# Peptides against a protein of PDB entry 4J2C, part 31

Target 1, 107 residues: chain A of PDB entry 4J2C
Amino acid sequence: MEDPFFVVKGEVQKAVNTAQGLFQRWTELLQDPSTATREEIDWTTNELRNNLRSIEWDLEDLDETISIVEANPRKFNLDATELSIRKAFITSTRQVVRDMKDQMSTS

## One batch from the design tools (peptide; made by RFdiffusion4, then SolubleMPNN)

Design b2_p14_4_s1 (from b2_p14_4, 6 letters changed)
Fold by OpenDDE base, seed 5:
Structure b2_p14_4_s1 (fold): chain B 107 residues (1-107), chain A 14 residues (1-14)
Amino acid sequence: as target 1 above (107 residues)
Amino acid sequence: SEENRKKLREFYYS
C-alpha cells in the first residue's frame, strides 16, 4: 500500500483553493451591499465555513500521521526532508485557515 | 473525506 498522505494533502490543497475563492467573494459582498443579497451572503458564508472545517479536520489527520511517524521512525523510514515538507504544509495551511477565520470573526 | 481517513488509518495503524 502506498502512503496516502499525498492524497489527503491534495484534497486539502483543493479545499484551500475553493475556500480562498469563496472568501474573496464573501469580502466583496460585504464591501458592496448594493450588489449583495442576504441569500448569497449566507450561501457563501456557509460554503466557506464548510470548506474551512473540512481542511481543519484533514490537517488534524495529517498531523497525527506526523506524530505516528516520529514515534515509529524505523517502521516508516521517511526521508527527513520529506517529513519537514509535510510539517511545513500543515503549519502553513493552518495559518491560511486561521487568517480567514480571524477576518470572518471580526466582520 | 471518510475514504481518505480510512486509508490513512489503514496505512499508519497497520
Scores: peptide ipSAE 0.685, ipTM 0.953, DockQ to the pose 0.817
Fold by OpenDDE base, seed 1:
Structure b2_p14_4_s1 (fold): chain B 107 residues (1-107), chain A 14 residues (1-14)
Amino acid sequence: as target 1 above (107 residues)
Amino acid sequence: SEENRKKLREFYYS
């Protein structure tokens, strides 16, 4: 069996891109109510929250895999560079999600 | 996805 880490990573990356687009629209809708309907605001907000939640869930799963690998290094035979890349992806993605959530909570 | 979560479990807990 192939390591499914990258499959999940790919899904997270797609969800991030989607969330960033939704976040931009969300910001635009709130900045100019004359161009916004309640329906679009609600839809955009809901879709954005769903994407962010999905990302956070996947990141937890990915983070767990890192713990498992570190506890069983010989079983998985991952080098330090690959492990660092995986950790960096999780850290940076969590920051991106956090930034969007922070802005949503203050609006 | 639930499918991918299942795959992760199968791979990392095998």
Scores: peptide ipSAE 0.681, ipTM 0.953, DockQ to the pose 0.810
Fold by OpenDDE base, seed 3:
Structure b2_p14_4_s1 (fold): chain B 107 residues (1-107), chain A 14 residues (1-14)
Amino acid sequence: as target 1 above (107 residues)
Amino acid sequence: SEENRKKLREFYYS
């Protein structure tokens, strides 16, 4: 069986890209209310939140795999470089999500 | 996705 980590990583990255687009639109809508309808604001906000929640859920699962690998190094035989890359992805993606959430909470 | 989550569980807990 192929390691599904990269598959989930890809799913997360797609969700991040989608969220970033939604966040940009969300910002634009709030910056100029004259160009925004309540319907689009609500839709954009909800879609953005849904994507962020999805990302956070997947990151939790990916983070768990790190713990499993570290507890069973011989079973998975991942080198330090790959493990570092996986950890860095989780950390950096969490930061991206956090930044968007922080901006949303202050608006 | 639920499918990918299932695959994670199967791979890492097998």
Scores: peptide ipSAE 0.681, ipTM 0.952, DockQ to the pose 0.881
Fold by OpenDDE base, seed 4:
Structure b2_p14_4_s1 (fold): chain B 107 residues (1-107), chain A 14 residues (1-14)
Amino acid sequence: as target 1 above (107 residues)
Amino acid sequence: SEENRKKLREFYYS
């Protein structure tokens, strides 16, 4: 069986790209109310939050797999380089999500 | 997704 980590990673990456687009639109709508309707603001906000929540959930699942691998190194036979890449992906993606959430909470 | 979560469980808890 192929390791599904990269499949989930790919879906997270797609969700991040979607969230970044929604975040950009969210920012534009709030910066220029003349171009915004309440319906679009609400839709964009909800879609953005849903995407961010989905990403965070997937990251928790991915983070758990790392703990499992580290507890059972012989079973999975992952080298240190691959494990570092996986950890870095989770860390950097969490930061991207946190940055968007921080800006949303202060607006 | 639920599908991906299922795959992760099947692989890492097998």
Scores: peptide ipSAE 0.683, ipTM 0.953, DockQ to the pose 0.810

Design b2_p14_4_s2 (from b2_p14_4, 5 letters changed)
Fold by OpenDDE base, seed 3:
Structure b2_p14_4_s2 (fold): chain B 107 residues (1-107), chain A 14 residues (1-14)
Amino acid sequence: as target 1 above (107 residues)
Amino acid sequence: SKENREKLREFYFS
């Protein structure tokens, strides 16, 4: 069985890309209400939140796999570089999500 | 996805 970590990583990255686009539109809509309808604001906000929640859920699962690998190093045979890349992805992605959430909460 | 989360479970907890 192939390690599904990268598959989930791919899903997360897609959701991040989508969220970033939605976030950009979200900021534009709120910045200039004359160009916004309530329907688009609501849709954009909801889609953005859904994507962010999806990302956070997947990151929790990915983070758990790190703990499992570190507890069973011989079973998975992942070198330090691979683990570092995986950890960095989780950390950086959480920061991206946090930044968007922080801006949403202050608007 | 639900499928991929299940794959994670199967791979890492088996």
Scores: peptide ipSAE 0.628, ipTM 0.943, DockQ to the pose 0.895
Fold by OpenDDE base, seed 2:
Structure b2_p14_4_s2 (fold): chain B 107 residues (1-107), chain A 14 residues (1-14)
Amino acid sequence: as target 1 above (107 residues)
Amino acid sequence: SKENREKLREFYFS
């Protein structure tokens, strides 16, 4: 079996791109109410939140794999560079999600 | 996804 970390990573990356697009639209709708309907605001907000929650869920799973690898280094035999890349991805992606959530909560 | 969670489980907990 091939390591599914990269498959999930790819799914997360796609969800992040989608969320960023939705976040941009969300910002636009709030900044120009004349072009915004309540329906689109609600739809965009819900889609954005759903994507963010999906990302956070996947990141938790990915983070758990890190712990498993670190607890069983001989089983997986990942070098320090690969492990660092995986950790950095999780950390940076969490930051991206947190930034969007912070802006949504303070609007 | 559910599928990906299952893949992670099978790979990392087997």
Scores: peptide ipSAE 0.631, ipTM 0.944, DockQ to the pose 0.835
Fold by OpenDDE base, seed 1:
Structure b2_p14_4_s2 (fold): chain B 107 residues (1-107), chain A 14 residues (1-14)
Amino acid sequence: as target 1 above (107 residues)
Amino acid sequence: SKENREKLREFYFS
């Protein structure tokens, strides 16, 4: 059985790209209300929130796998470099999500 | 996805 970490990582990356596009549109709609309807604002907001929530859920699962690997290093045989890359991905992605959420909560 | 979460469970908790 192949390590499914990278499959989930791929899903997260796609969701991040989608969220960033939605976030950009979200900011544009709020900056100039004349360019969009309330329906588009609501749709964009909901889609954005759904993507962010999906990302956060997957990151929790990925983060748990790291804890499991660290507790059972010989079972999974992952080197420090690979583990570092996985940790960095989770940390940086959480920051990206947090930045968008912070701006949404203040707008 | 639900499928991928299940895969993670099978791989890391087996």
Scores: peptide ipSAE 0.626, ipTM 0.943, DockQ to the pose 0.852
Fold by OpenDDE base, seed 5:
Structure b2_p14_4_s2 (fold): chain B 107 residues (1-107), chain A 14 residues (1-14)
Amino acid sequence: as target 1 above (107 residues)
Amino acid sequence: SKENREKLREFYFS
């Protein structure tokens, strides 16, 4: 069986890209009321939040796999470089999500 | 996704 970490990582990356697009539109709608309807703002906000929640859920699962690997290093045989890359992905992605959430909460 | 969670469980908890 192939390591499903990369499959989940790919889905997270896709969700991040989607969220970033939605966030950009969200920002545009709030910056120019003449082009914004309440319906689109609500839809965009909802879709954005859904994507962010999806990302956070997957990151939680991925983070758990890190703990499992570190507790069972011989079973998975991952070197320090691979583990570092996985950790960095989770950390950086969490930061991206946090930045969007922070901006949404202050608007 | 549900499928992804199942895959992770199968691989990492087997």
Scores: peptide ipSAE 0.632, ipTM 0.944, DockQ to the pose 0.807

Design b2_p14_4_s3 (from b2_p14_4, 8 letters changed)
Fold by OpenDDE base, seed 1:
Structure b2_p14_4_s3 (fold): chain B 107 residues (1-107), chain A 14 residues (1-14)
Amino acid sequence: as target 1 above (107 residues)
Amino acid sequence: SKSSREELRKFYFE
């Protein structure tokens, strides 16, 4: 069976790119009311939150796989370099999500 | 997706 980690990783990366685009639009709408409607603000905010939630859910699953691999190293046969890359991806992506959420909560 | 999440479960959690 093929390792599905990279598939989920790719889906997370796409969701991050989508969220960043929505976040940019969200900031633009709040900065200039003359170019914004309440409907677009609500839609953008909702889509952004949904994407962030999806990312966090996937990161939780990916993080659990790390623990499983570390508990069963011979079963999966992953080297230290690959595990480091996976851990770094999860950590950095969580930070990106956190930064967007922090800015949304202060607005 | 639901499909990829299920594959992840089958590969790592079982």
Scores: peptide ipSAE 0.557, ipTM 0.924, DockQ to the pose 0.953
Fold by OpenDDE base, seed 4:
Structure b2_p14_4_s3 (fold): chain B 107 residues (1-107), chain A 14 residues (1-14)
Amino acid sequence: as target 1 above (107 residues)
Amino acid sequence: SKSSREELRKFYFE
């Protein structure tokens, strides 16, 4: 069985890209209300929040796998460098999500 | 996805 970490990582990366696109549109709609309908604002906002929530959910799972690996090193035999990369991915992605959420909460 | 999440569970949590 292949390590599913990379599958979920890929899904997170796709969700991040989608969220960033939605965030950009969200920003544009709020920047010029004359070009925005309430329907599109609501749709964009909901889609964005759903994507962010999905990312956060996956990140929690990915983060837990790291804890499990570190608690059972002989079972998984993951390279220290690989673990570092996985941790960095989770940390950096959480920051990206946090930045978008912070901006949404202040608008 | 639900499928990938399940695979993650099987691989790491079991």
Scores: peptide ipSAE 0.559, ipTM 0.924, DockQ to the pose 0.938
Fold by OpenDDE base, seed 5:
Structure b2_p14_4_s3 (fold): chain B 107 residues (1-107), chain A 14 residues (1-14)
Amino acid sequence: as target 1 above (107 residues)
Amino acid sequence: SKSSREELRKFYFE
C-alpha cells in the first residue's frame, strides 16, 4: 500500500489554490460594489468557506499522522527530513488559511 | 476526498 499522505497533501494544495482564487474575487467584489451582486458575494463566500473548511479538516488528519509516525518510528521508517517537510507544509498551510479567515472576519 | 481519507485511516490509524 502506497503512503496516502501525498494524495491528501495534493488535494489540500489544490483546495488552497482554489480558495486563494475565490478570496481574490471576494475582495474584488467588496472593493467595487458596481461589479458585485449579493448573489455572487454569497456564492463566492460560501465556496470560499467550504474550501477553507475542507483544508482545515485535511490538515487535522495530516497533523495526526505525524503524531502517529513519531510515536511509531520503526513502523513507518520516515527520516527527519521527510517529517520536517510534512510539518512545514501543515504549518505554512495553516498560516495561509488563517490569514484569509482573519481578513474575512474583519470585513 | 472520502476515498483518500479512508486510505489515510487504513495506512496510519490501523
Scores: peptide ipSAE 0.560, ipTM 0.925, DockQ to the pose 0.965
Fold by OpenDDE base, seed 3:
Structure b2_p14_4_s3 (fold): chain B 107 residues (1-107), chain A 14 residues (1-14)
Amino acid sequence: as target 1 above (107 residues)
Amino acid sequence: SKSSREELRKFYFE
């Protein structure tokens, strides 16, 4: 079986890109109500939240795989560089999500 | 996706 980590990673990255676009639109809609309808605001907000939730779910699973690999290093044969890349991805992506959520919670 | 998450589970958790 092929290691599915990169598949989930790719899906997370796509969701991040989508969320960032939605977040930008969300910000624009709230900054200029004359260009916004409640329908678009609600749609954008819901889509954004859905993407963020999806990302957080996948990151939880990806993070758990790190623990499993570290507990069973010979089973998976990942070198330190690969493991570091995976950890960095999870950490940085969580920060990106957190930043968007923080801004949404203050608006 | 559901399928990718399932594959992740099979690969790492089993």
Scores: peptide ipSAE 0.560, ipTM 0.924, DockQ to the pose 0.952

Design b2_p14_4_s4 (from b2_p14_4, 8 letters changed)
Fold by OpenDDE base, seed 5:
Structure b2_p14_4_s4 (fold): chain B 107 residues (1-107), chain A 14 residues (1-14)
Amino acid sequence: as target 1 above (107 residues)
Amino acid sequence: SEEARKELRKFYFE
């Protein structure tokens, strides 16, 4: 069986890209109310939140896999460099999500 | 996706 970590990682990356696009539109709508409808604001906000929630869920799963690997290193025999890359991905992605959420909560 | 999560659980958690 192939390691499914990269499958989930890919899905997270795609969701991040989608969220970033939605976030940009969200900011545009709030900055110029004359070009914004309540319907689009609500749609954009909901889609953005859904993507962020999806990312956070996947990151929790990915993070747990790291804990499992570290607890059972011989079972998985992952390269140390690869494990470091996985950790870095989770950390950096969490920060990206946090930044967007923080900005949304202040508006 | 649910399939991805299923595979993840199968590979790491079982």
Scores: peptide ipSAE 0.570, ipTM 0.933, DockQ to the pose 0.918
Fold by OpenDDE base, seed 2:
Structure b2_p14_4_s4 (fold): chain B 107 residues (1-107), chain A 14 residues (1-14)
Amino acid sequence: as target 1 above (107 residues)
Amino acid sequence: SEEARKELRKFYFE
């Protein structure tokens, strides 16, 4: 079996890109109410939140794999650089999600 | 996805 970490990572990356697009639209709608309908605002907000929750869920699973690998280094025998890259991905992605959520909560 | 999560569990948790 191939390491499914990269499959989930890819799904997270795709969801991040989608969320960033939705976030941009969300910002545009709020900054120009004349172009915004309640329906589009609600749709965009819901889609954005759904994507963010999906990302957070996947990140929790990915983060757990890190703990498992570190607890069983001989079983997985991951390169130190690879492990660092995985950790950095989780950390940076959480920050991206946090930044969007913070802006949504303070709007 | 559920499939990806399932594979993740099989690979890492079992």
Scores: peptide ipSAE 0.570, ipTM 0.933, DockQ to the pose 0.932
Fold by OpenDDE base, seed 4:
Structure b2_p14_4_s4 (fold): chain B 107 residues (1-107), chain A 14 residues (1-14)
Amino acid sequence: as target 1 above (107 residues)
Amino acid sequence: SEEARKELRKFYFE
């Protein structure tokens, strides 16, 4: 069986890109209310939150796989560099999500 | 996705 980590990683990356686009639109709508309807604001906000939640859920799963690999190194035979890359991806992605959430909570 | 999550569980958790 092929390692599905990269499948989920790819889905997370796609969701991040989507969220960043939604976040940009969200910011624009709030900065210039004349260009926005309440319906679009609500839609954008909900879609953004859904994407962020999806990312966080996937990251939790990915993070747990790392713990499993570290507890069972012989079973998975992952290179130390690869494991480091996986950890870095999770950490950096969490930060991206956190930054967007922080800005949304203060608006 | 549900499929991806299912595969992840099969590979790592079982």
Scores: peptide ipSAE 0.569, ipTM 0.932, DockQ to the pose 0.968
Fold by OpenDDE base, seed 1:
Structure b2_p14_4_s4 (fold): chain B 107 residues (1-107), chain A 14 residues (1-14)
Amino acid sequence: as target 1 above (107 residues)
Amino acid sequence: SEEARKELRKFYFE
């Protein structure tokens, strides 16, 4: 069986790219209300929140796999470098999500 | 996706 970690990682990366595009549009719409309708603002906001929630859900699962691997290192046979890369991805992605959520909560 | 999540659970949690 292939390691599905990279499948979920890829889905997270695509969701991040989508969220960043939605976030940019979200900021543009709020900066100049004359450029869009309330319906577009609501749609953009909802799509953005859905993507962020999806990312956070996947990150929880990915993060838990780290703990499982560390508790059972011989079962999975992952080296320290690969584990470090996986941890860094989770940490950096959480920060990206947090930054967008912080700006949304203050606007 | 739900399929990816199921595979993840099968691979790591079982």
Scores: peptide ipSAE 0.568, ipTM 0.932, DockQ to the pose 0.918

Design b2_p14_5_s1 (from b2_p14_5, 9 letters changed)
Fold by OpenDDE base, seed 5:
Structure b2_p14_5_s1 (fold): chain B 107 residues (1-107), chain A 14 residues (1-14)
Amino acid sequence: as target 1 above (107 residues)
Amino acid sequence: SENRKKLHEFYYSE
């Protein structure tokens, strides 16, 4: 069986790209009231939150796999470099999500 | 989710 980590990683990356687009639109709507409707603000906010939630869910699962691999190194045979890459992806993605959430919470 | 199912199947399989 193929390791599904890269598949989930890809789904997370896709969700991040979607969220970043929604976040950009969200900021634009708030910056220019003449082009913003409450309906679009609500829709954009909802879609953004849904994407962020999906990302956080997958990151939690991906993070769990790291612990499993580290507890069973012989079973999965992943080298330190690959583990480092996986950890870095989770860390950096969490930071991206946190930055968007922080800006949303302060608006 | 599908992702969770995939991860569980691989990482928790005997």
Scores: peptide ipSAE 0.609, ipTM 0.931, DockQ to the pose 0.767
Fold by OpenDDE base, seed 1:
Structure b2_p14_5_s1 (fold): chain B 107 residues (1-107), chain A 14 residues (1-14)
Amino acid sequence: as target 1 above (107 residues)
Amino acid sequence: SENRKKLHEFYYSE
């Protein structure tokens, strides 16, 4: 069986790109209410929140796999460089999500 | 989710 980590990583990356697009539209709609209806604002907000939640869920699962690998290093045979890359991805992605959530909560 | 199932199957398998 092939390691599914990179598959989930790729899906998270796609979700981040989608969320960033939704976030941009969200900010535009709030900056100029005349450019959109309340329905579009609600749709954009809900889609954005759903994407962010999905990302956070996947990140938790990915983070758990790291703990499993570190507890069973010989079973998975991953080197320190690979683990570092995986950890960095989770950390940086969480920060991106946090930044969007912070701006949404203050608006 | 499908992702969770895949990860679980791989990382918790004997």
Scores: peptide ipSAE 0.603, ipTM 0.930, DockQ to the pose 0.742
Fold by OpenDDE base, seed 4:
Structure b2_p14_5_s1 (fold): chain B 107 residues (1-107), chain A 14 residues (1-14)
Amino acid sequence: as target 1 above (107 residues)
Amino acid sequence: SENRKKLHEFYYSE
């Protein structure tokens, strides 16, 4: 069986790109109310939150796999470089999500 | 989820 980590990583990356687009629209709608309907604001906000929640969920699962690999190194045969890349992806993606959430909570 | 299922199958399988 092929390691599904990269598949989930890819899905997270897609979700991040989607969230960033939604976040941009969300910001635009709030900055210029004349171009915004309540329906679009609500839709955008909900879609954004759903995407962010999905990302966070996947990141938790990905983070758990790292712990499993580190506890069972012979079973998975991942080198330090690959583990570092996986950890860096999770850390950096969490930061991206956090930044968007922080801005949403202060608006 | 499908992602969780895939991860579980690979990482928790004996």
Scores: peptide ipSAE 0.611, ipTM 0.932, DockQ to the pose 0.789; fails the geometry check
Fold by OpenDDE base, seed 2:
Structure b2_p14_5_s1 (fold): chain B 107 residues (1-107), chain A 14 residues (1-14)
Amino acid sequence: as target 1 above (107 residues)
Amino acid sequence: SENRKKLHEFYYSE
């Protein structure tokens, strides 16, 4: 069986791109109320929150795999570079999500 | 989720 980490990583990356697009639209709608309907604001907000929640869930699962690998180094035999890349992805992606959530909460 | 299933299958399998 192939390690599914990179598959999930790819799915998270796609979700991040989608969320960033939704976030941009969300910002546009709030900055120009004349072009915004309540329906689109609600739809965009809900879609954005759903995407962010999905990302956070996957990141928790990915983070758990890190702990498993570190607890069983001989079973998975990942080098330090690979492990560092995986950790960096989780950390940086969490930051991206946090930044969007912070802006949404302070709007 | 499908992602969770895949991760669990790989990382918790004997």
Scores: peptide ipSAE 0.612, ipTM 0.932, DockQ to the pose 0.760

Design b2_p14_5_s2 (from b2_p14_5, 8 letters changed)
Fold by OpenDDE base, seed 1:
Structure b2_p14_5_s2 (fold): chain B 107 residues (1-107), chain A 14 residues (1-14)
Amino acid sequence: as target 1 above (107 residues)
Amino acid sequence: SEARKALREFYYSP
């Protein structure tokens, strides 16, 4: 059986890209209310939140798999470089999500 | 999702 980690990683990255676009639009709508409808604001906000939640959910699962691998190294046979790449992805992605959430919560 | 199911199967199954 092939390791599905990269598949979930790819889905997370796609969601991040989508969220970044939505976040930019969200910012634009809030900065110039005259160009924004309530419908677009609501849609953008909801889509953004949904993407962020999806990302966070997947990151939790991905992070747990790392713990499992580290606890059972012989079973999975992943080298240190691969694990480092996976950890870095999770860490950096969480930071990206956190930054967007922080800005949304203070707006 | 199928990917999530695969993840569970790969990492959490004996």
Scores: peptide ipSAE 0.575, ipTM 0.926, DockQ to the pose 0.955; fails the geometry check
Fold by OpenDDE base, seed 3:
Structure b2_p14_5_s2 (fold): chain B 107 residues (1-107), chain A 14 residues (1-14)
Amino acid sequence: as target 1 above (107 residues)
Amino acid sequence: SEARKALREFYYSP
């Protein structure tokens, strides 16, 4: 069986890209109320939250796979470089999500 | 998703 980590990683990255676009629009709508409708604000906010939640859910699963690999190194036989890249992706993506959530909570 | 299903199968299989 092929390791599906990269597939989930791809889904996370897609959700991040989508969230970043939605976040940008969300910011624009709030900065210029004359161009914004409540309907678009609500839609954008909901879509953004859904994407962020999806990312966080996937990151938890990806993070768990790291623990499983480290507990069973002979079963998976991942090299240290790949494992580091996986860890770095999870860490950096969590930070990106956190930054967006922090800005949303303070607006 | 199919990816999540595959993830579970791959990492939690005996």
Scores: peptide ipSAE 0.573, ipTM 0.926, DockQ to the pose 0.951
Fold by OpenDDE base, seed 2:
Structure b2_p14_5_s2 (fold): chain B 107 residues (1-107), chain A 14 residues (1-14)
Amino acid sequence: as target 1 above (107 residues)
Amino acid sequence: SEARKALREFYYSP
């Protein structure tokens, strides 16, 4: 059976790209309210929040797999470099999400 | 999602 970690990773990456686009639009709408309707602001905000929540959910699952692998190394036989890459992906992606959330909460 | 289901199956199944 193929390791589905990469499938979820791919979905997270797509969601991040979508979120970044929404975040950019969100920023633009708030910077120039004259070009934005309340409906667009609300839609963009909700879509962005939903994407960020989806990412966070997937990251929790991915993070759990790391713990499982580390607790059962013989079962999965993952290379140390690969494990590091997986950890780095989770860490860096969480940072990207956190940065957007911080700006949304403090703007 | 199917991906999440696959993830759980792969990592939690004996």
Scores: peptide ipSAE 0.573, ipTM 0.926, DockQ to the pose 0.918
Fold by OpenDDE base, seed 4:
Structure b2_p14_5_s2 (fold): chain B 107 residues (1-107), chain A 14 residues (1-14)
Amino acid sequence: as target 1 above (107 residues)
Amino acid sequence: SEARKALREFYYSP
Protein backbone atom coordinates (compact mmCIF):
# COMPACT_ATOMS: atom_id res chain seq x y z
CA MET B 1 0.00 0.00 0.00
CA GLU B 2 1.23 3.48 -0.89
CA ASP B 3 1.76 5.89 2.01
CA PRO B 4 -1.21 8.27 1.80
CA PHE B 5 0.52 11.01 3.81
CA PHE B 6 1.44 12.89 0.64
CA VAL B 7 -2.14 12.69 -0.61
CA VAL B 8 -3.50 14.42 2.46
CA LYS B 9 -0.57 16.82 2.38
CA GLY B 10 -1.52 17.75 -1.16
CA GLU B 11 -5.12 18.31 -0.17
CA VAL B 12 -3.99 20.56 2.66
CA GLN B 13 -1.80 22.56 0.29
CA LYS B 14 -4.72 23.09 -2.07
CA ALA B 15 -6.96 24.11 0.81
CA VAL B 16 -4.34 26.61 1.99
CA ASN B 17 -4.24 28.20 -1.45
CA THR B 18 -8.02 28.42 -1.48
CA ALA B 19 -8.09 29.90 2.01
CA GLN B 20 -5.48 32.50 1.10
CA GLY B 21 -7.59 33.60 -1.84
CA LEU B 22 -10.67 33.84 0.33
CA PHE B 23 -8.72 35.71 2.99
CA GLN B 24 -7.54 38.23 0.42
CA ARG B 25 -11.11 38.82 -0.72
CA TRP B 26 -12.28 39.00 2.89
CA THR B 27 -9.69 41.70 3.55
CA GLU B 28 -10.70 43.64 0.45
CA LEU B 29 -14.38 43.55 1.35
CA LEU B 30 -13.73 44.87 4.84
CA GLN B 31 -11.29 47.54 3.65
CA ASP B 32 -13.81 49.10 1.28
CA PRO B 33 -17.41 48.54 2.35
CA SER B 34 -18.66 50.38 -0.73
CA THR B 35 -17.56 47.42 -2.85
CA ALA B 36 -19.13 44.83 -0.60
CA THR B 37 -22.56 43.43 0.04
CA ARG B 38 -23.47 41.84 3.33
CA GLU B 39 -24.21 38.64 1.45
CA GLU B 40 -20.72 38.45 -0.03
CA ILE B 41 -19.09 39.28 3.27
CA ASP B 42 -21.04 36.52 4.99
CA TRP B 43 -20.37 34.02 2.21
CA THR B 44 -16.66 34.79 2.11
CA THR B 45 -16.36 34.65 5.88
CA ASN B 46 -18.14 31.31 6.08
CA GLU B 47 -16.16 29.78 3.23
CA LEU B 48 -12.92 30.97 4.74
CA ARG B 49 -13.77 29.57 8.17
CA ASN B 50 -14.82 26.26 6.65
CA ASN B 51 -11.56 25.98 4.72
CA LEU B 52 -9.49 26.83 7.76
CA ARG B 53 -11.31 24.22 9.84
CA SER B 54 -10.78 21.64 7.12
CA ILE B 55 -7.06 22.38 7.09
CA GLU B 56 -6.84 22.14 10.86
CA TRP B 57 -8.67 18.81 10.78
CA ASP B 58 -6.28 17.36 8.22
CA LEU B 59 -3.28 18.70 10.11
CA GLU B 60 -4.45 16.91 13.25
CA ASP B 61 -4.62 13.66 11.29
CA LEU B 62 -1.19 14.24 9.78
CA ASP B 63 0.25 15.12 13.16
CA GLU B 64 -1.16 11.92 14.63
CA THR B 65 0.63 9.87 11.97
CA ILE B 66 3.92 11.32 13.21
CA SER B 67 3.20 10.00 16.68
CA ILE B 68 2.28 6.60 15.27
CA VAL B 69 5.48 6.39 13.24
CA GLU B 70 7.61 7.43 16.20
CA ALA B 71 5.90 4.81 18.35
CA ASN B 72 6.57 2.08 15.78
CA PRO B 73 9.67 3.14 13.85
CA ARG B 74 10.52 -0.31 12.52
CA LYS B 75 7.08 -0.78 11.00
CA PHE B 76 7.34 2.33 8.83
CA ASN B 77 11.12 2.83 8.60
CA LEU B 78 11.03 6.55 7.82
CA ASP B 79 14.36 8.34 8.10
CA ALA B 80 14.90 11.37 10.31
CA THR B 81 15.00 13.77 7.37
CA GLU B 82 11.62 12.66 6.07
CA LEU B 83 10.06 12.95 9.52
CA SER B 84 11.55 16.42 9.91
CA ILE B 85 10.06 17.52 6.60
CA ARG B 86 6.65 16.19 7.61
CA LYS B 87 6.82 17.93 10.99
CA ALA B 88 7.97 21.18 9.41
CA PHE B 89 5.06 21.12 6.99
CA ILE B 90 2.56 20.68 9.80
CA THR B 91 4.16 23.40 11.93
CA SER B 92 4.46 25.96 9.14
CA THR B 93 0.94 25.31 7.87
CA ARG B 94 -0.50 25.68 11.35
CA GLN B 95 1.24 29.03 11.57
CA VAL B 96 -0.29 30.18 8.28
CA VAL B 97 -3.74 29.21 9.54
CA ARG B 98 -3.12 30.87 12.89
CA ASP B 99 -2.10 34.13 11.24
CA MET B 100 -5.31 34.28 9.24
CA LYS B 101 -7.44 33.36 12.25
CA ASP B 102 -5.73 35.99 14.39
CA GLN B 103 -6.49 38.70 11.85
CA MET B 104 -10.09 37.57 11.53
CA SER B 105 -10.61 37.62 15.28
CA THR B 106 -9.29 41.17 15.60
CA SER B 107 -11.27 42.70 12.72
CA SER A 1 -12.80 11.50 2.53
CA GLU A 2 -11.09 8.68 0.71
CA ALA A 3 -7.70 10.15 1.56
CA ARG A 4 -8.54 10.24 5.26
CA LYS A 5 -9.80 6.66 5.10
CA ALA A 6 -6.59 5.59 3.40
CA LEU A 7 -4.58 7.40 6.04
CA ARG A 8 -6.34 5.56 8.84
CA GLU A 9 -6.05 2.24 7.07
CA PHE A 10 -2.34 2.67 6.43
CA TYR A 11 -1.30 3.93 9.84
CA TYR A 12 -3.69 1.99 12.07
CA SER A 13 -3.49 -1.34 10.28
CA PRO A 14 -2.15 -4.18 12.46
Scores: peptide ipSAE 0.573, ipTM 0.926, DockQ to the pose 0.942

